# Designs tried in a protein design run: peptides against a protein of PDB entry 3T7K. Part 97

Target 1, 248 residues: chain A of PDB entry 3T7K
Amino acid sequence: KAEKILARFNELPNYDLKAVCTGCFHDGFNEVDIEILNQLGIKIFDNIKETDKLNCIFAPKILRTEKFLKSLSFEPLKFALKPEFIIDLLKQIHSKKDKLSQININLFDYEINGINESIISKTKLPTKVFERANIRCINLVNDIPGGVDTIGSVLKAHGIEKINVLRSKKCTFEDIIPNDVSKQENGGIFKYVLIVTKASQVKKFTKLINDRDKNETILIVEWNWCVESIFHLNVDFTSKKNVLYQKK

## One batch from the design tools (peptide; made by RFdiffusion4, then SolubleMPNN)

Design b2_p17_6_s2 (from b2_p17_6, 7 letters changed)
Fold by OpenDDE base, seed 2:
Formats: C-alpha cells, structure tokens, sequence
Structure b2_p17_6_s2 (fold): chain B 248 residues (1-248), chain A 17 residues (1-17)
C-alpha cells in the first residue's frame, strides 16, 4: 500500500533518521504510515537502545523526559525535530491534489526551539558531558523525584559510571562513595559529588564528610543542576545555580 | 489499519516539584 502511495513521486528523499518520540505520537502510527516513513529513511523506535544508533528526537519542545535528556547523549544527535515534520510529511504524501514530483520538506524548518547547532555540535564530541566534567561516581539520595533508576539511567547515558544510592535517613559516612577520577592537573575535581533534594540532606552530608574526611572537595547539587548541564552539554562550575554546597 | 502502538514509555517529566 505504501509503495502505491509513494509511486506518484519521481524521487524520494532519504532522511536517514533513527528516532524516538517524547511528548508526541503517544498513539503511534498506522502500518501504512510506518512503511511510508521507512521508505523515506525514517525509523521510529519505542525505546532508546545504544545498539540502534539513534540520531534523532521528536518532541514539541525541550522536555525534561528521560527520552529527551538521553537524546542529548546520542552519538551524534543529528536532529531534534518537532512532530510537525512527520505530520506535514504524511499530509503531503497522502494529498491527492499535489502534482508534486518531489517531497519538499526540509528538516531544518522543524528544529526544536533551543536545540541549536552549538548543542548538536557538542554531541559529536568523543566524551560525555559529565565525563568532561570529571564526574564519574556520584551519590544520589533515594527520595529523588522521578526515582533513582530513571535518574541514574539518564546520568549514566551522560557519562556517569557509578550511581551510589544513599538512604537519606539511615546513611553514614561509609555509605558515601568518592568520585574516583584521576587527578588531572588543571581541573578542580570534586572528591564527593551528591545529588540531594532537601536542605537537611545538605547539612547531614556536609557534616558526615567534613567530620571524617576533612579538607576534601565536595559538590552537592540539585537534580536541576544535572538537567541544566545536559541541556547545555556543558558543566559550568562557575555558576552557583542549583548548587547547594560547594567546597573547593 | 491497526495502529502500531509506540510503547507508552512513561515519559516522566522529571521536573523538580
């Protein structure tokens, strides 16, 4: 059926998209439209798997979903597109009126606002954002909104190797893991990195660390610090935004 | 034409409450 629909076009574009969707297309696509998209080099996947070599995200805007955050870890993310790309594409293809010999839809016209070439270019870097920031091992409180598994999965996609989950009420100093990274000469490496939700946790963890491991470097942040770092594909250590405690 | 459901990944909006 898709072949019959596409036969009216003399030339078909190959968009070469391997995509996931977030905040759009919750009901999926019909079989014919999936076949059409496949013939145009557009494959849509339900889930993010590294083996699929995903290069595209469809979303109406910048979102704080797991899929959107992980899409910024694609190698590279080639396109971040609004769902209107697919909608308009399918409309043109199904349109009986257009004696169009060619599909004239440009991907660049459908870019998500705020995902610019500067962000896209950073996804071509050989390193992940937290890897570049020398953050490999973190402590995460167990009461984090969104859950430790989802948050941990996003952080791992962005180069954090080890997520240590802290039981906020019961944890001791011995439960806190160091950020075990090779000291590079020119970069302030934080020995302890923690993501927390409450000011009481900041007081607790700072006390535990300072009492047992004096003079060590500590970074305690909110989840929003991670999100902002992901959205910019850069960790700004000069910013105090979403930093709850810092000891250099 | 049966809709191929894209698996409803719970697109959890990880917005700080």
Amino acid sequence: as target 1 above (248 residues)
Amino acid sequence: VENIPLEKEEDLDLVKK
Scores: peptide ipSAE 0.040, ipTM 0.536, DockQ to the pose 0.040; fails the geometry check
Fold by OpenDDE base, seed 1:
Structure b2_p17_6_s2 (fold): chain B 248 residues (1-248), chain A 17 residues (1-17)
Amino acid sequence: as target 1 above (248 residues)
Amino acid sequence: VENIPLEKEEDLDLVKK
């Protein structure tokens, strides 16, 4: 059926998209539309797997979903597109009135607002955002909204190697892991990096660390600090936004 | 402390074709 529908076009584009969707297409696609998309080089996956070599995300806007955040770790992310790309594409293909010999839909017209070429270009870098920031080992409080597994998975996708989960009420200094990064001459390296949810945790962890390791560098942030870093594919250590405690 | 959690797919605006 898809072949018959597409036979009216003299030439078919190959978009070469391996995509996931977030915040759109919750009901998926019918079999005919999936086949149409496949013939156009558009493959949509339900879940993110590294083996699939995903290069595209469909979303209506920038989202704080696991899929969206992880899409910025694709190698590279080629396209971040609005769902209207698929909608308009399928609409054009199913239209009987369009005497169009060709599909005239440009991917670049459907870019997600705020995901510009500067962001896309950073996904071509050989390193991940937190790797570039010299953050390899972090401490994560167990009461983080979204859960430690999901948050941890996102952080790992962006170059965090080790996530230590802290039981915020019961943890001691010995439970806090250092960020095991060799001192590079020009990089702000924090020995202790913590993601917390409450001001009481800041007070607790700062006390624990300062009492036992007084001269060490500490970065305590909220989840939003990580999100902003991901959205920009850059860690801005000059910004105090979403930083709860910093000791250099 | 402003802490914005992960957005869930079910909490997002539905966009369908």
Scores: peptide ipSAE 0.032, ipTM 0.606, DockQ to the pose 0.893; fails the geometry check
Fold by OpenDDE base, seed 3:
Structure b2_p17_6_s2 (fold): chain B 248 residues (1-248), chain A 17 residues (1-17)
Amino acid sequence: as target 1 above (248 residues)
Amino acid sequence: VENIPLEKEEDLDLVKK
């Protein structure tokens, strides 16, 4: 059926998209439309797997979903597109009225607002955002919204190697892991990096660390600090936004 | 082509969960 529908076109584009969707297409696609998209070089996957070499995300806007956040770790992310690309494409293909010899839809017209070429270009870098920031080992409180597994998975996708989960009520200083990275000449390294959810945790962890390791550097942030860093593919250590405590 | 429903924004934010 797809071949018969596409036979009306003299030339077919090859978009070369390997995509996941977030915040759109929750009902999926019918078999015919999937086949049409496949013939146009558009393959949509249900889940993110490294083996699939995903290069595209479909979303209506910038989202704080696991899929969206992880898409910014693709190597590279080639396109971040609005779902209207697929909608308009399928609409044009299924149209009986259009004497179109070719599909006339440019994917560049469907870019997600706020995902510009500067962000896309950073996905071509050989390092991940937190790796570039010298953040390899972090402490994560166990009561984080979204769960430690999901949050941890996103953070790992962006270059955090080790995630230590802290039982916020029961943890001691010995439970806190250092960010074991060698000092680079041009960057401040925080020995202790923590993601927390509340002010009481800040007070607790700052006390524990300062009582036992008074001269060391500490960074305590909210999850939003990580999200902003991911959205920009850059860690801005000059910003105090979403930073709960820092000691340099 | 049927209208593709979008997920609610409230359900899409890991911070809000």
Scores: peptide ipSAE 0.029, ipTM 0.551, DockQ to the pose 0.049
Fold by OpenDDE base, seed 5:
Structure b2_p17_6_s2 (fold): chain B 248 residues (1-248), chain A 17 residues (1-17)
Amino acid sequence: as target 1 above (248 residues)
Amino acid sequence: VENIPLEKEEDLDLVKK
């Protein structure tokens, strides 16, 4: 059926998109539309797998979803597009107006607001954002909204190698892992990096660390610190935004 | 060693699945 629908076009574009969707297309696509999209080089996947070499995200705007945050770790992210791209494309294809010899949809007209070329260009870098920031091992409180698995999965996609989950009420100093990175000469490496949810945790962890390891560097942040770092594909250590405690 | 206590509790946005 898709072939018959597309036969009216003399030439078909190949968009070369391997995409996931977030905040849109919850009901999915019918079989004919999936076939049409496939013939146009648009493949939509349900989940993110590294093996699929995903290069595109569909979303109505910048979102704090797992899929959106992980899409910024694609190698590279080629396109971040509004769902209207697919809607307009399918609408044009299903249109019975005889005079359409060509599909006239430009991908650049459907860019997600706030995902600019600067962000896209950073996805071509050989390193991940937290890797570039010398953050390899982090401590994550177990009561984090969204859950440690989801948060941890996003952080790992962006270069965190080890995530230590802290039982906030029961943890001791011995439960806190150091950020074990080789001292690079030019970068302030924090020995202890923690993601927490509340001020009481800051007080607890700062006391535990300072009582046992008084002279060490500490970074305690909120989840928003990680999100902002992901959205910018850069860690700004000069910013105090979403930082709860810092010791250099 | 600079200790910067920051009192700003910002609302944590949830990761939505």
Scores: peptide ipSAE 0.024, ipTM 0.484, DockQ to the pose 0.055

Design b2_p17_6_s3 (from b2_p17_6, 6 letters changed)
Fold by OpenDDE base, seed 2:
Order: C-alpha cells, then sequence, then structure tokens
Structure b2_p17_6_s3 (fold): chain B 248 residues (1-248), chain A 17 residues (1-17)
C-alpha cells in the first residue's frame, strides 16, 4: 500500500531520521504511515536505546520529559523537530494532487523553538555536559520529584557515571560519596555534589560534610540546575541560579 | 520552560494530527 502511494513521486527524499516522540503522537502511526516514513528514511522508536543511534526528537516545544532531556545527549542530535513535520509530510503524501512530482517539506522549517544550531553543535562534542563540568559522581536525595530512577537515567545519559541515592532523613556523612575525578589543574572540581529538594537538606548535608571534611568543596543544587545545564549543554559555574549552596 | 521537576508523557498536551 505504501509503495503505491509513493509511486506518484519521481524522487523520494531520504531524511535519515532515527527519532523518538515526546508530547506528541502518543497513539503512534498506522502501518501504512510507518512504512511511508520508513521509505523516506524516517524511523520512529518507542524508547531511547543507545544501540539505535537516535538523532532526532519530535516535540511541540522544549519539554522536561525524560525523552526530551535525553535527546540532548544524542551523538549527535541532528534535528529537534515539531510534530508538524510529520503531519505536513503525510498530508502531502496522501494528497490526491496529481501534479506533485516531489515531496516539498524542509526539515529546517520545523525546528523546535529554542533548540538552535548552537545547541545542536554541542551534541557533536566528544564529551557529555556533566563530564565537561567534571561531575561524575553525585548524591541524589531519595524524595526527588520524578523519582531517582528517571532522574538518574537522565543524568547518566549526560555523563554522570555514579548516582548515590541518599535517604534524606536517615543518611549520615558516610552515606555521601565524593565526586571522584582527577584534578585538572585549571578547573574547580567539587568534591561533593548533591541534588536536593529542600532547604532542610542543605542545612543537614552542609553540616555533615563540614563537620567531617571541613576544607572540601561542596556544590548543592536543585534539579532545575541540571535541567538548565542540559538545555544549554553547558554548566555555568558563574551562575547562582538553582544553586542552593556552594563552597569553593 | 515551566518549573516542573519532570514532565510525564501522559500529562502533556498532544499536537493534533
Amino acid sequence: as target 1 above (248 residues)
Amino acid sequence: VENTPLEKEEDLDLVEK
């Protein structure tokens, strides 16, 4: 069926997209449309797997979903596109207008607002955003909204190797892991990095660390600090936004 | 971007086809 529909076109584009969708296309596509998209070099996947070498995200806007946040870790992310790309493409293909010798849909017309070439270019870097920031081991409070597994999975996609989950009410100093990174001469490395949800946790962890390891560097942030870092594919250590405590 | 910890797929507005 798809072949018959596409036979009216003299030339078919190859978009070379391996994509996931977020905030759109929850019901998926019918078999014919999937086959049409496949013939145009567009593969839609249900979930993110590293082996699939995903290069595209479909979303209506910048979202704070697991899929969207992880898409910024693709190697590279080639395109972040609005769902209207697929909609308009399929509409054009299913159109009975006899005079369409070619599909006339340009990917660049469907870019998600706020995902520009500067962001896309950073996904071509050989390192992940938190790796570049010398953040490899973090402490995450167990009461984080969204859950430690999902949050942890996003952070790992962006170069955090080890996530230590802290029982916020019961943890001791011994439960806190250091950010074990080799000292690079020119970069301020935080020995303790923590993601917390409450001011009471800041007070607790700062006390625990300072009482036992007084001279060490500490970074305590909100989840929004991570999200902003991901959306910019850069950690700005000069910004105090979403930083709850910092000791250099 | 809304100040939500994490957005769920099920809670997101769908773009109509």
Scores: peptide ipSAE 0.042, ipTM 0.625, DockQ to the pose 0.559
Fold by OpenDDE base, seed 4:
Structure b2_p17_6_s3 (fold): chain B 248 residues (1-248), chain A 17 residues (1-17)
Amino acid sequence: as target 1 above (248 residues)
Amino acid sequence: VENTPLEKEEDLDLVEK
């Protein structure tokens, strides 16, 4: 059926998209439309797997979904597109207008607002955002909204190697892991990096660390610090935004 | 507005445009 629909076009584009969707297309696509998209070099996946070499995200806007946040870790993210790309493409293909010899849909017309070439270019870097920031081991409180697995998975996609989950009420100093990074001369390395949800946790962890390891560097942030770092594909250590405690 | 740490997949019904 798809072949018959596409046979009216003299030339078919090859978009070379391996995509996931977030905040759109929850009902998926019918079999015919999936086949049409496949013939156009558009493959949509349900889940993110590294083996699939995903290069595209479909979303209506910048979202704080797991898929969207992880899409910024693609190697590279080639395209971040609005769902209207697929909608308009399929509409054009299903159109009975006899005169359409070519598909006239440009990917660049459907870019997600705020995901520009500056962001895309950073996804071509050989390192991940937190790797570049010398953050490899992080402590995460167990009561984080969204759950430690999802949050941890996003952080790992962006170069965090080790997620240590802290039981905020029961944890001791011995439960806190150091950020094991070789001292590079020019980078502010924090020995202890923590993501917390509450001011009480800041007080607790700062006390635990300062009582036992008084001269060490500490970074305590909220989840929004990570999100902003991901959205910019850069960690700004000069910003105090979403930083709850910092000791250099 | 408690910024939900993760946005849920919102069903943006794009169909009704």
Scores: peptide ipSAE 0.042, ipTM 0.627, DockQ to the pose 0.433
Fold by OpenDDE base, seed 3:
Structure b2_p17_6_s3 (fold): chain B 248 residues (1-248), chain A 17 residues (1-17)
Amino acid sequence: as target 1 above (248 residues)
Amino acid sequence: VENTPLEKEEDLDLVEK
């Protein structure tokens, strides 16, 4: 059926998209439309797997979903597109009226607002955002919204190697892991990096660390600090936004 | 072509499960 529909076009584009969707296409696609998209070089996957070499995300806007956040870790992310790309494409293909010899849909017309070439270019870097920031090992409180597994998975996708889950009520200083990175000459390395949810946790962890390791550097942030860092593919250590405590 | 309903503008923040 798809071949018959596409036979009216003299030339077919090859978009070369391996994509996931977030915040759109919840009902999926019918078999014919999947086949059409496949013939146009558009493959849509249900889940992110590294083996699939995903290069695209479909979303209506910047989202804080696991899929969206992880898409910024693709190597590279080639395109971040609005779902209207697929909608308009399929609409044009199914249109009986137009003696269209060619499909006239440009990918660049469907970019997600706020995901520009500057962001896309950073996904071509050989390092991940937190790796570039010298954040290798973090402490994560166990009561984080979204759960430690999901949050941890996103953070790992962005270059955090080790996530230590802290039982916020029961943890001691010995439960807190250092960020085991060699002091680089350029840029403040924080010995202790923690993601917390509550001001009480800030007070607790700052006390525990300062009582036992008084002269060390500490960074305590909210999840939003990580999200902003991911959305920009850059850690801004000059910003105090979403930083709950820092000791340089 | 059934307009795939754009899911509601619910702030898909990582919903607290």
Scores: peptide ipSAE 0.030, ipTM 0.541, DockQ to the pose 0.048
Fold by OpenDDE base, seed 1:
Structure b2_p17_6_s3 (fold): chain B 248 residues (1-248), chain A 17 residues (1-17)
Amino acid sequence: as target 1 above (248 residues)
Amino acid sequence: VENTPLEKEEDLDLVEK
């Protein structure tokens, strides 16, 4: 069926998209539309797998979903597009009125607001955002909203190698892992990096660390610090936003 | 950006086809 529908076009674009969707297309696509999209070089996947070499995200806007956050770790993310791209594309293709010799839809007209070329360009870097920030090992409180598995998966996608889950009520100093990075001469390295949810946790962990390892560097942040770092594909250590405690 | 820790797919506005 798709071939018959597409036969009216003299030339078909190849968009070369391997995409996931978030905040859109929850009902999926019918078989004909999937076939049409496939003929146009658009493949939509249900889940993120590294093996699929995903390069695109469809979303109505910047979202704090697992899929959206992970899409910024694609190698590279080529396009972050509004769902209207697919809607308009399929609408043009199904339109009987337009003797369209060509599909006149430009991907660049459908970019998600706030995902600019500066962000896209950073996805071409050989390193991940937290790797560039010299954050390899983090401590994560077990009561984090969204759950440690989902949050941990996002953080790992962005270069965190080791996630230590802290039992906030029962943890001791010995439960806190150091950020095991080699001292690079020019980079601010924090020995202890913690993601927490409550001010009481800040007080607890700062006390535990300072009592046992008084001279070490500490970074305690909210999840929003990680999110902002992901959205910018850059860690700004000059910003105090979402930083709960910092000792340099 | 809503100050939610993590947005769930189910909680998002549906852009239905």
Scores: peptide ipSAE 0.045, ipTM 0.634, DockQ to the pose 0.561; fails the geometry check

Design b2_p17_6_s4 (from b2_p17_6, 6 letters changed)
Fold by OpenDDE base, seed 5:
Structure b2_p17_6_s4 (fold): chain B 248 residues (1-248), chain A 17 residues (1-17)
Amino acid sequence: as target 1 above (248 residues)
Amino acid sequence: IENIPLEKEEDLDLVEK
């Protein structure tokens, strides 16, 4: 059926998109539309897998979903597009107006607001955002909204190798892992990096660390610190935004 | 401290076809 629908066009574009959707197309696509999109070089996947070499995200706007945050880790992210791209494309294709010899849709007209070329260009870097920031091992409190698995998966996609889950009420100093990175000459490496949810946790962890390892560097942040770092594909250590405690 | 959680697909205004 898709072939018959597309046969009216003399030339078909190849968009070369391997995409996931977030905040849109929750009902999926019918079989004919999937076939049409496939013929146009648009492949939509249900989930993110590294093996699929995803290069595109569809979303109505910047979102704090797992898929959106992980899309910024694609290598590279080529396009971040509004769902209207697919809607308009399918609408043109299904149009019975005989005179459409060509599909006239430009990908650049459908860019998500706030995902600019500066962000896209950073996805071409050989390193991930937290890797560039010398954050390899983190401590994550077990009561984090969204759950440690989802949060951990996002952080790993962005270059964090080890996530230590802290049972905030029961943990001791020995449960806190150091950020084991080689001392690079030019970067303030934090020995202890923690993501917490409450001020009481800041007080607890700062006490535990300072009582046992008084001279070490500590970074305690909120989840929003990670999100902002991901959205910018850059860690700004000069900003105090979403930083709860910092000892250099 | 207000920790804004991850957005879930179910909690979003979804674009319908």
Scores: peptide ipSAE 0.046, ipTM 0.650, DockQ to the pose 0.886
Fold by OpenDDE base, seed 1:
Structure b2_p17_6_s4 (fold): chain B 248 residues (1-248), chain A 17 residues (1-17)
Amino acid sequence: as target 1 above (248 residues)
Amino acid sequence: IENIPLEKEEDLDLVEK
């Protein structure tokens, strides 16, 4: 059926998209539309797997979903597109107007607002955002909204190697891991990096660290600090936004 | 502390075909 529908076009584009969807297409696609998309070089996957070499995300806007956040770690992310791309494409293909010898849909017209070429270009870098920021080992409180597994998975996708989960009420200084990064001369390296949810945790961890390791650098942030860093594919250490405690 | 949680797919506005 798809072949018959597409036979009216003299030339078919190959979009070369390997995509996931977030905040759109919850009901998926019918068999005919999937086949049409496949013939146009558009493959949509249900889940993110590194082996699939995903290069595209469909979303209505910037979202704080696992899929969206992880899409910014694709190597590279080629396109971040609004779902209207697929909608308009399929609409054009199913249109009975015989006069269209070609599919006239430009991917660049469907870019997600706020995901510009500067962001896309950073996904071509050989390093991940937190790797560039010299953040390899973090401490994450166990009461983080979204859960430590999901949050941890996002952070790992962006270059954090080790996530130490802290039991906020029971943890001691010995439970806090250092950020094991070799001193690079030109970059602010924090020995202790923590993601917390409550002001009481800031007080607790700052006390524990300062009492036992008084002269060390500490960065305590909320989840939003990580999200903003991901959305920009850059860590801004000059910003106090979402930073709860910083000791340089 | 304003902690914005991870958004879930189920909580998002759907763009349907």
Scores: peptide ipSAE 0.044, ipTM 0.645, DockQ to the pose 0.889
Fold by OpenDDE base, seed 2:
Structure b2_p17_6_s4 (fold): chain B 248 residues (1-248), chain A 17 residues (1-17)
Amino acid sequence: as target 1 above (248 residues)
Amino acid sequence: IENIPLEKEEDLDLVEK
């Protein structure tokens, strides 16, 4: 069926997209449209798997979904596109206007606002955002909204190797893991990195660490610190935004 | 501390076809 629909075009573009969708196309696509998209080099996947070599995200805007956050870890993310790309493309293809010899849809016209070439270019870097920031091992409180598994999965996609889950009410100093990174001469390395949800946790963990491991570097942040770092594909250690406690 | 959770697909304004 798709071949018959596409036969009216003399030339078909190859968009070379391997994509996931977030905040759009919840009902998926019909079989004919999937076949059409496939012939145009557009493959849409339900879930993110590293083996699929995903390079595109469809979303109406910047979102704080697992899929959107993980899409910024693609190698590279080639395109972050509004769903209108697919909508307009399919509309053009299904149109009975005999005079269309070519599909005239440009990917660049459908970029998600706020995902610019500067962000896209950073996804071509050989390192992940937290890797570049010398953050490999973190402590995560167990009461974090969204759940430790989902949040941990996002953080791992962005270069955090080890997520240690802390039982906020029961944890001791021995439960806190150090951020095991080789000291580079010019990089501010925090020995202890923690993501917390409450001011009481800041007080608890700072006390536990300072009482047992004096003079060590500590970074305690909220989840929004991670999100902002992901959205910018850069950790700004000069910013105090979303930083709850810092000891250099 | 404003800890904004992860957005869920079901809670999002979905763009229709």
Scores: peptide ipSAE 0.047, ipTM 0.650, DockQ to the pose 0.904
Fold by OpenDDE base, seed 3:
Structure b2_p17_6_s4 (fold): chain B 248 residues (1-248), chain A 17 residues (1-17)
Amino acid sequence: as target 1 above (248 residues)
Amino acid sequence: IENIPLEKEEDLDLVEK
């Protein structure tokens, strides 16, 4: 059926997209449309797997979903596109009125607002955003919204190697792991990096660390600090936004 | 006219879940 539909076109584009969707296409696609998309070099996957070499995300806008955040870790992310790309494409293909010899849909017209070439270019870097920031080991409170597994998975996708989950009410200093990175000459390395949800946790962890390991560098942030870092593919240590405590 | 997938307006945020 797809072949018959596409036979009216003299030339077919090859978009070379391996994509996931977030915030769109919850009902999926019918078999014919999947086949049409496949013939146009568009493959849509249900989940992110490294083996699939995903290069595209479909979303209506910048989202804070696991899929969207992880898409910025693709190597590279080639395209971040609005779902209207697929909608318009399929609409044109299914149109019986158009004496079109070719499909006239340019994917560059469907870029997600805020995901520009500067962001896309950073996905071609050999390092991940937190790796570049010398953040290897972090402490994560166990009561984080979204759950430690999901949050941890996103952070790992962006270069965090070790995630230590802290039982916020029961943890001691010995439960807090250092960010074990070699001191690079030109970069502020924080010995302790923590993601917390509450001001009480800031007070607790700052006390525990300062009482036992005086004069060490501490960074305590909200999840939003991580999100902003991911969205920009850059850690801005000059910004105090979403930083709850820092000791340099 | 075959069913064209429609976008669902869902704003998902990991912090809101």
Scores: peptide ipSAE 0.035, ipTM 0.522, DockQ to the pose 0.039

